# Peptides against a protein of PDB entry 4GMN: the designs that were tried, part 191

Target 1, 375 residues: chain A of PDB entry 4GMN
Amino acid sequence: RYANITLLALVTLASIGTDFQETLVKGNQGSRESPISAADEEWNGFDDADGDAMDVDQKSSSGEDQEEDYEEIDVKEDDEDDDDDSITSEMQADMERVVGADGTDDGDLEDLPTLRELIQTAVPQLIRLSNLPIDSDESLTIQSHALSALNNISWTISCLEFANGENANIHNAWYPTAKKIWRKTILPILEADSADLKLATQVTSLAWAVARVLHGETPTDGNPHRKFISLYHSSKQQAGGNSNSIEEPEDPFQGLGVKCIGVVGSLAHDPAPIEVNREVGVFLVTLLRQSNNVPPAEIVEALNQLFDIYGDEELACDKEVFWKDGFLKHLEEFLPKMRTLTKGIDKRTQPELRTRADEALLNLGRFVQYKKKHA

## One batch from the design tools (peptide; made by RFdiffusion4, then SolubleMPNN)

Design b2_p21_2_s4 (from b2_p21_2, 16 letters changed)
Fold by OpenDDE base, seed 1:
Structure b2_p21_2_s4 (fold): chain B 375 residues (1-375), chain A 21 residues (1-21)
Amino acid sequence: as target 1 above (375 residues)
Amino acid sequence: MRELERRARELRLKRIQRKLE
């Protein structure tokens, strides 16, 4: 009974985190639809023109088609009153305020009550539930649902812009909580060295969402970047041995390999230690060099991470890693390979993968030109 | 998620483009 209530509450919190994300997406779309002034195109009245009567007569044939009486089984959809609508409405109102706030309103989280309760009340309980001793299938299920809820919340918050002091109130509220998720949920699970690939995928997804906000300020205790690089390599070794068992996720970007790249890329941003940045940069560049054996989605993510990490010439990692370790040469040598890879993706069967590969190829060309201009 | 990822990719494209100007 208590476990079922806990599971239901965790599913509900995971749903809320999803709906919050969807609402954030909708609010970000609505701000771009400045109402194009519907110019009053005067609906010129359709004139009633009279036209003629022609009679054509044709004939009678009487075929006795037997109407088989298909009894419509009136499946009464029981209107389960989805109590879900009320919570979604409150979260919608919070997200509309977050999207409508030009980054000048240092609004307190007092103006975002649902987000405040999510960060201050729900997340600490989810951290607690994710840290329970695993002694049963029930405790493993609770951990999985707690990780899913933390993942959805963390991803939603990671989609807010925090550059240039935008959403600083939300950032300041989330930042200590994100560090708690990292230290209390992510690190203990990574240190347990579980052979459970499902759990590893969940924790890596959460780690990516958290690291997208914390960047190089993510706690470096125990060299987590090396653990995720190790997990990347281990996941490839397991997939190579049993051709039958790991259903590749239908979405190429939901793979454990992509998630590992996303985590380590995010961890390598300034102000990460130069040694951490170097190890991650070398890992990412090595994936490009070995691209014949790497899924296209992982190449796209590795390129995106390289652009984000080394996109600023004023950062210490530009001089001490990018230029010093000769990364430009590897990116230039990869350009023709990326063109071939991108052209090999069928637009009909994998439209998203093709679009993201075309974008990454465009950015790779621009990034190489940028780096050559600043050499 | 997909639309927020699209926006992040657009921002990356714009960032890299502005550095070429």
Scores: peptide ipSAE 0.268, ipTM 0.886, DockQ to the pose 0.323
Fold by OpenDDE base, seed 2:
Structure b2_p21_2_s4 (fold): chain B 375 residues (1-375), chain A 21 residues (1-21)
Amino acid sequence: as target 1 above (375 residues)
Amino acid sequence: MRELERRARELRLKRIQRKLE
């Protein structure tokens, strides 16, 4: 009984995290697209499927009137009014405020009551539930759902713009909580060194979402970047040996490898210790050098992380790592390989992966030119 | 999600472009 109520509450919190994200997106777009019933899907990263809109090829071909009698399949609209009333009017009002608020610097979420309760009341309970001793399958299930809820919430918040002091109130409220998730949920699971790839994927997704906000201010206790690099390598070794293919997620960007790259890339941002930055930078550049054996999505993510980490010449890591370790040469040598890789992706079967690879290729060319101009 | 990612990618593109100007 208590477990079922806890599970239902965790599923509801995971849904609220997703719905909150959808409402943020809708508030930014001003468009009433209907919520997709993705309440049960753990958000594992950014999904790119918007690529198809541009080919307005006007081919006026006057082809003939084959009257194929489409039998009216009388699809009975079973109006299952799934009252997906999940988006409370309060959540919608909070989202309209997040989109419309000139950033009042006060770290008070007075104007964001739903988000306040989510951060201050729900998340601390989810952290406790995720950190329970695993003594039963029920405890493992509770942990999984608590991680999913934390993941969805953390991803949603990580999608807010915090640059230039935007959403400073939300950032200031989230920041201590994000550090608590890291120290009380992520680190203990990583220290347990579980062979459970599902748990590893969940914790890595959560770690990425958290690290996208904390960046180089993520706690360095226990060298978590090395654990995620180790997890990356171990996941590749397991995929090669046992044909128990954990079904690579249908989305190539949801793979554990991509998530590991996203985490370590985020951890390497300023003000990360220069040694952490170097180890991550060398890891990422090594993926490019070994690109023949690396999934295209991981290459795209590794490039994006390299651009974000080393995109500022004023940062200490530019001089002490990027230039000192000769990363420009490796990026230049990778340009022709990236062109070949990108051209090898079928636009029909993997439109998203192709679009993101084309963007990463464009950015790689620009980034190399930028770095040459500032050499 | 997709829109927020698209925005993040656009911001990255704009950031890199501004560094070339």
Scores: peptide ipSAE 0.269, ipTM 0.889, DockQ to the pose 0.299; fails the geometry check
Fold by OpenDDE base, seed 4:
Structure b2_p21_2_s4 (fold): chain B 375 residues (1-375), chain A 21 residues (1-21)
Amino acid sequence: as target 1 above (375 residues)
Amino acid sequence: MRELERRARELRLKRIQRKLE
């Protein structure tokens, strides 16, 4: 009983995080498309699955008439529908305010009651649930659902614009909570050295969402970037050994490798310690050098992280790492390889991966040109 | 989610482009 109520509450909180995300997307598009029932999908990143409905004309044949008269047991579905609409309406109103706020209304978090309660009341409980002693399959399930809910919420918040002081109220409310998620949820799980690849994927997704907001202000205690680099390498060793189809995630950008790159890239942003930045930068550049054995999605993410980390010549990491360690040469030498890689992606079977690779290639050319202009 | 990613990608493109100008 209590477990089922806790699980239901965690599923509801995960759904709330997804619905906020959908509303944020819809608000940006200005189009009222219908909600996708994604209550059970842990948001692992950005999926661009344009499912082109292949019209498979299955012609199959004529089988016979047996009339067995099964009595209609009229199971009255009790329409418990009434209570969900109110929360969804308030959540929609909060997200419409966040998306529709032209940056003139310094809307206090007081004007975002649902988001406030989510950050101040729900997230602290999710942190508590994610940090319970694991002593049963039930406690593992609770941890997984708590991580899923934290993931969806953290990703949704990480999709808000915080540049130039936009959404500063939300940023200021989230920032201490994000640090608490990092210290109380992410770090303890990373220190437990669990062989559970599912748990590692969940915590890495959450770590990426949190690090997308905290950047180089993410707590560096215990060198978490090295743990994610180690996890990246360990994930590659496991995939190479078992010829059993670990179902590659249908989206190539949902892979643990991409998530590890996203985390360590985010951790390396200013004001990260120069040594953290260097270790991550060397890792990312090494992936480009070894690109023949690296999935295209990981190359795209590694490039994007390199552009974001080293896109500002005023930052200490530009002089002390990018120029000092000769990264420009490696990026320039990678340009022809990236062109070949991008051209090798089929636009029909992997349209998103191709689009993102074409964009990363364009940015790589521009970035190399930029760095040459400022050399 | 795609739209938020698309927006983040567009912002990256614009950032890199502005550094070339």
Scores: peptide ipSAE 0.266, ipTM 0.887, DockQ to the pose 0.309
Fold by OpenDDE base, seed 5:
Structure b2_p21_2_s4 (fold): chain B 375 residues (1-375), chain A 21 residues (1-21)
Amino acid sequence: as target 1 above (375 residues)
Amino acid sequence: MRELERRARELRLKRIQRKLE
């Protein structure tokens, strides 16, 4: 009984985190309603559906009016949904305020009551539930749902702009909580060294979401970047042996390898220690050198992380790592390989992967040119 | 999700482009 109520509350909090994210997205896109079944979608990162925007081929041709008569299936409105709409409406109102507010420097979430309660009341409980001793299948299920809820909330907040003092009130409220998630949820699970790939994927997704906000200010206790690099290599060894058992995620960007790259890339941003930055930078450049054995989605993510880490010549890592370790040469040598890789992706079967690879190729050319201009 | 990522990618493209100007 208590376990079922706790599970229901965790599923509801995970749904709330997803709906909050969808509302942030809708607030930026305008209303295209597609009813996604909100309850079971663990937000695994950014999905790229907008593959269609670049082929502006103007062909004008005149094809005919086939009126296909789709029968309107009269689905009866059962009136039980009144309670869910109220929570979604309060969250929608908070998200409309976040999207519409010029960042008022008031470090209080008084104007964002739902987000305040989510950060201050719900998240500390989820952290406790995710850090319970695992002694039963019920406790493992509670941990998984608590991680899913923390993941969805953390990802949603990581989608807010915090550059130039934007959303400073939300950043200031989230920052200590994000550090608490890292220290009390992520690190203990990573230190337990579980062979559970599902748990490893969940904690790595959460770690990426948290590290997208904390960047190089993420706690360095126990060298977490090395744990995620080790997890990356371990995941590749397991996938190579048992071709039958891991359903490759339908989305190539939801793979544990991509998530590991996203985490370590985020951890390597300024003000990360130069040695942490170097170890991550060498890892990412090594993936490009070994690209024949690396999934295209991991190459795209590794490139994006390299651009974000080394995109500023004023940072200490530019001089002490990028130039000192000769990363430009490796990026230049990778350009022709990236062109071949990108052209090898079928636009019909993998439109998103192709679009993101085309963007990464464009950025790689520009980034190499930038670095040559500032050499 | 998709729009926030699209926006992040556009911001990355614009950041790299501004460094070329």
Scores: peptide ipSAE 0.266, ipTM 0.887, DockQ to the pose 0.288; fails the geometry check

Design b2_p21_3_s1 (from b2_p21_3, 13 letters changed)
Fold by OpenDDE base, seed 3:
Structure b2_p21_3_s1 (fold): chain B 375 residues (1-375), chain A 21 residues (1-21)
Amino acid sequence: as target 1 above (375 residues)
Amino acid sequence: SFQEEIRRKRIEELRKRPRPQ
């Protein structure tokens, strides 16, 4: 009974984190209807490659019109209004305020009582539940659900804009809690060196969400970037051996490899130590060099992380890592491989992967040109 | 920066779709 109530509460907290994200995404879309002026896509012409017209004579077999009288089964949609009003009216009001709030600099979430309670009351309990001794299947289930709830909350908060002082109150309230999740939940699980790929995927997803807010200010204690690089390599070794590997998630961008790249990329941002930045940068560039054996989604994420880390020439990592370690040459040599990789993705079966690969290819060409101009 | 001068922002919107677990 108490277990079921605790599990229900954890599932509800995970759902709350999801629904909060969906509402924040919808609210941010409504405010950003700046008309994308459709103008200057100069469609550079299709070169007329002579496609030999193979005349396949499709014989029209006149199949007889059997009018099968489909009895219209009047399926009464019983609108079971499952008012799974998981979102309280107070949460909805907090979400509307987050989308509309001019960032008052006070880390007091006075105007966001539900978000305050989530960060100050719920998250500390979830951190405790994620750190319980695993002594039963019940404790393992509780840990998994606590990690899912922490993941969803952390991802939702990481989707907020914090650039230019936007949402500074939420950032300031979340920042110490994010560091606590890192030190109390993520690091202990990574240090336990569990062979459980499911747990590793959950903690890596959470680590990415946390690192997307903390960036280079993520605690460097125990060199966590090396643990995630090691986890990346270990996960590839396990997937290669037995066809009974955990079903790769249907979404290529939800794979453990993508999550590891996202974590280490986020950890390498300024003001990360230059040696942390170098080790991550070398890892990412090495993935591009080995691209024949790397999933396309991981290449897309690795490129995007490289653009984020090395996009600013004023940062110490530009001179001390990017130029010093010759990364531009590796990116330029990767351009033809990226074109081949992107063209090999079927737009019909993998539309998201193709779109993100086309964008990453476009930005790779632009990034190489930019870096040559600012050399 | 590259982000300010040339990078098309559409990638950030696609990256802002973390699928919750």
Scores: peptide ipSAE 0.217, ipTM 0.799, DockQ to the pose 0.386
Fold by OpenDDE base, seed 4:
Structure b2_p21_3_s1 (fold): chain B 375 residues (1-375), chain A 21 residues (1-21)
Amino acid sequence: as target 1 above (375 residues)
Amino acid sequence: SFQEEIRRKRIEELRKRPRPQ
C-alpha cells in the first residue's frame, strides 16, 4: 500500500516533469514556425512479470450454503482524477510564463508558485528517496523512479535560458538544490561502484542535467569527472564482450557514452580547476583521434563540449590547456574525418543525427578558423 | 567569444531539447 502510493507519486512527479518539457517545447516552437516533431518516447510501462500461478490444490471442503445477504455497499469511487488535472494545468501555466515571457517580465519565483513548490518541496523529498538504503527490489524501484523524476525536472530547468541574467530568480532557487542533488544523490551513487548499467545511465543523465546549470561550479570533491570517464570506458568494454544487444537506445543521443561526454564536458567549464579541464579536454580530443571506433552521436557531443569549453580565449583554460596541449592541430586533423562521418549518416533513417552532425561539422570548420584568427 | 558565434549559428532547439527518462 504505502509503496504503491509512493510509486504513484513518483510517476506523477516524473509526468509533471514531462508536461513541463512539452510546455517548454511548445513555448519555444510558438516563437519559431518550424515544428520539430516531438518523438513520442512512449513511457515503456511496467512489464508485469508473469506471476507463475502456483496451482494450490484447493481441497473441496463442502461448507454449507449460508446465503448471507451481503448488502452491496456502493463504495462511491471518489473521482480522484479532478485534483491531478488542476496541478498539471497550474504547472503548465507556470512554464508558459517562464518560456513565453519576453525577458522584460522578471517573473519573481513568487509568481511561479508551482515551480517554487517543485524546487523547494518536491525535489528535497526526491533527493531523500534517491538516497534510501537499498535493501530490497522495492527500494531499488523507488530509487529509480526518484532518479527519473529528478532527471526530468533537472533537464527541464536546464533548458531555460540563464545567460545574461535571464530567469535569474529560477537560477538562484535551483542552484543550491542542484548542488544538493549533486552531493546527496549523484556522488553517493557514483561512490557505491554499482555494476548496474541502468542505474549508472540514470545517475549520469541526472548528472548531465545538473552539470548543464552548475558547469565548472559543480563540486569537484572526489574527482567525479574521472568516475564518468571510467564509466565511459567501462560501458565500451561491456558492449564489446556480450553480443547480447544491450538495446542501443533508439535515440543515439540517449546512450550512456553521450551522457558521460555531456557530464564531463559540462564539469570542465570555467571556473573548473585547470587539471579537471585538462583531463576532460584530453579525453574529448582522444575520442576525436579514435573516431573510427566512436559512435557518431558521441563525436557530435564531444565537439559541442569542446566548442563550449574552449570558445572563450579570455579563459585560463584557453592558454593553459587548449594552446599548450595543441588541441587546434587535433581539431584540424579531425575536420576531414568529420566530413566523412557526417556524409555517412543517412538523412532518411537518422535525420536528427545527420542534422546535429552537419551542425557540428559546420561549427568545427568555423571553430578552427576562429582559433587560427585568435592565436 | 566563439560561443556567441555558435549561439547565432547553432540549432538551439536541438541543443536545448530535454532528456526525459
Scores: peptide ipSAE 0.202, ipTM 0.785, DockQ to the pose 0.440; fails the geometry check
Fold by OpenDDE base, seed 5:
Structure b2_p21_3_s1 (fold): chain B 375 residues (1-375), chain A 21 residues (1-21)
Amino acid sequence: as target 1 above (375 residues)
Amino acid sequence: SFQEEIRRKRIEELRKRPRPQ
């Protein structure tokens, strides 16, 4: 009985965290002008002329039009308007303020009472529940739901803009809580060295969300970047053996490999120690060199992380890692492989993966040119 | 920085899609 009420409350908190995300995404879309239709300037590639057109005889077989009368099964959309009114009017009003207001530097969140209560009251309880001793299937279920709720909340907050002092009130309220999630939830689970890939995926997703806000200020205690790199390699060894095991997530970017890349990439940002940056940078560049055995989604994430980490020439990691370890050469050598990889993705079956690969390819070409200009 | 000069706004909508679990 008490366990069921606790589980229901955790599921509700996870739902609220998702709904906040959807509201923030809609609010950010409303502030951005219409989708980029204008980039369809066909770069007419050079006509390399000389390819012998082998005459493949198109035998026009007249296939008879069998009009198979597909009976339109009138699936009554029972609009069960399950008005899952999970978003309170107060939560919606807080999300509308977060999307619309340049946040004050007031970490007390006086203007955002629901978000304040979520960060200050709910999250500290979720941290406690995620760090309970696992002694039963019930305690494992509670941990999983607490991790889901922490993941959804942390992801939602990580979608806010914090650059240039934007949302400073929310950043200042979240920052100590994010460090507490890292130290009290993420590190203990990573140190337990569990063979549970589901738990590893949950904690890695949460770690990515937290590290997207903390960046190089993420606590370096126990070298967490090496734990996530080890988890990446371990996950590849397990997937290669039993083709029956984990249903590959329908979304290629939901894979544990992508999440590991996202975490370690985020951890490597300034002011991360140069050695942490180097180990992550070498890991990411090594994925590009070994790209024949790496899923396209992981390549897209690895490129995006490399652009984020090494995009600023004023940072110490540019001189001490990027140029010193010769990363530009590896990126330039990868450019033709990325073109082949991107062209091999079917736009019909994997439209998101193709769109993100086309973007990553475009940015790779631009990044190589930028780095050559700022050498 | 590359981010300021040349990085067309990522499809930051797709990267900033938190993946609700």
Scores: peptide ipSAE 0.223, ipTM 0.803, DockQ to the pose 0.413
Fold by OpenDDE base, seed 1:
Structure b2_p21_3_s1 (fold): chain B 375 residues (1-375), chain A 21 residues (1-21)
Amino acid sequence: as target 1 above (375 residues)
Amino acid sequence: SFQEEIRRKRIEELRKRPRPQ
């Protein structure tokens, strides 16, 4: 009974996260005519659809009161969590130093009570539920639903603009929570090294959503970029052995390979360690070199990641990785292959993949020209 | 920067393509 209520609550939280994402997407489409703050779209409450109350007869069977003594499992809070809050506090103090002395944007979501409740009340419970011991199909189902809810919330927040101090209040409220999701949910699941590709796909989707906000400030402990690169390669080895059984998702961009590329690309942004940036950059450029054996959607994602990582010549990674490791040559050599790949995609059967490949091809040509101008 | 132009298009693309589970 409790598990069904927990599952219903998790499905409801996942739905709220999706509905909030749709609202933000609609609000941002409307803002082309007027900047309607995402704060002004009233939550249109549940329309009470008059569902006919079927009279289910109250048969009064007097079953005996077995007082099941619920042993309160006193979960000792192991006090080892104190060191992790200190690193977040130093990074908060560094953020307070970068956001100039207008101390009004302390991540107080007073104007956004629903988002505040989602971040401060719902997400900590979802993190706890994602960390339950997996001992049954029921606990695995709870973990899966908790990960889906965290994914939808994290994707929604990651669709906000945080550049140039936009939504700084939301960013500041989300940032510590995003790090907590990374450390308490994503890393433990990645370290458990489960052969479950479904779980790996869920955690990788969540990791991408989180890393799209944290970028190079994503915790580097245990080299998570290498774990996602390994997961990418492992997923390809398993797909190559059994031609029959991995239903490629109907959407090419929902594949585990695309998600792995999205994560590691996001992790490699400034201020990521140059070694992390280099390993990811080499991985992405290697995919382009091996493009004959790589799905077109993964090539599109790898190109977009390379443009995002190396699009600014002022960053340390431009001089120390992009130019030093000769990435421009590989991108220029890939340009004719990308034209062939893009032309090979049927516009009738795969219209979205073709559109995104046409855009990535256009951007590749522009990027090569841009880099040649700034050499 | 070239990054700003690509980032803006990519953010707009990702906004149009939510990845709910």
Scores: peptide ipSAE 0.186, ipTM 0.782, DockQ to the pose 0.632

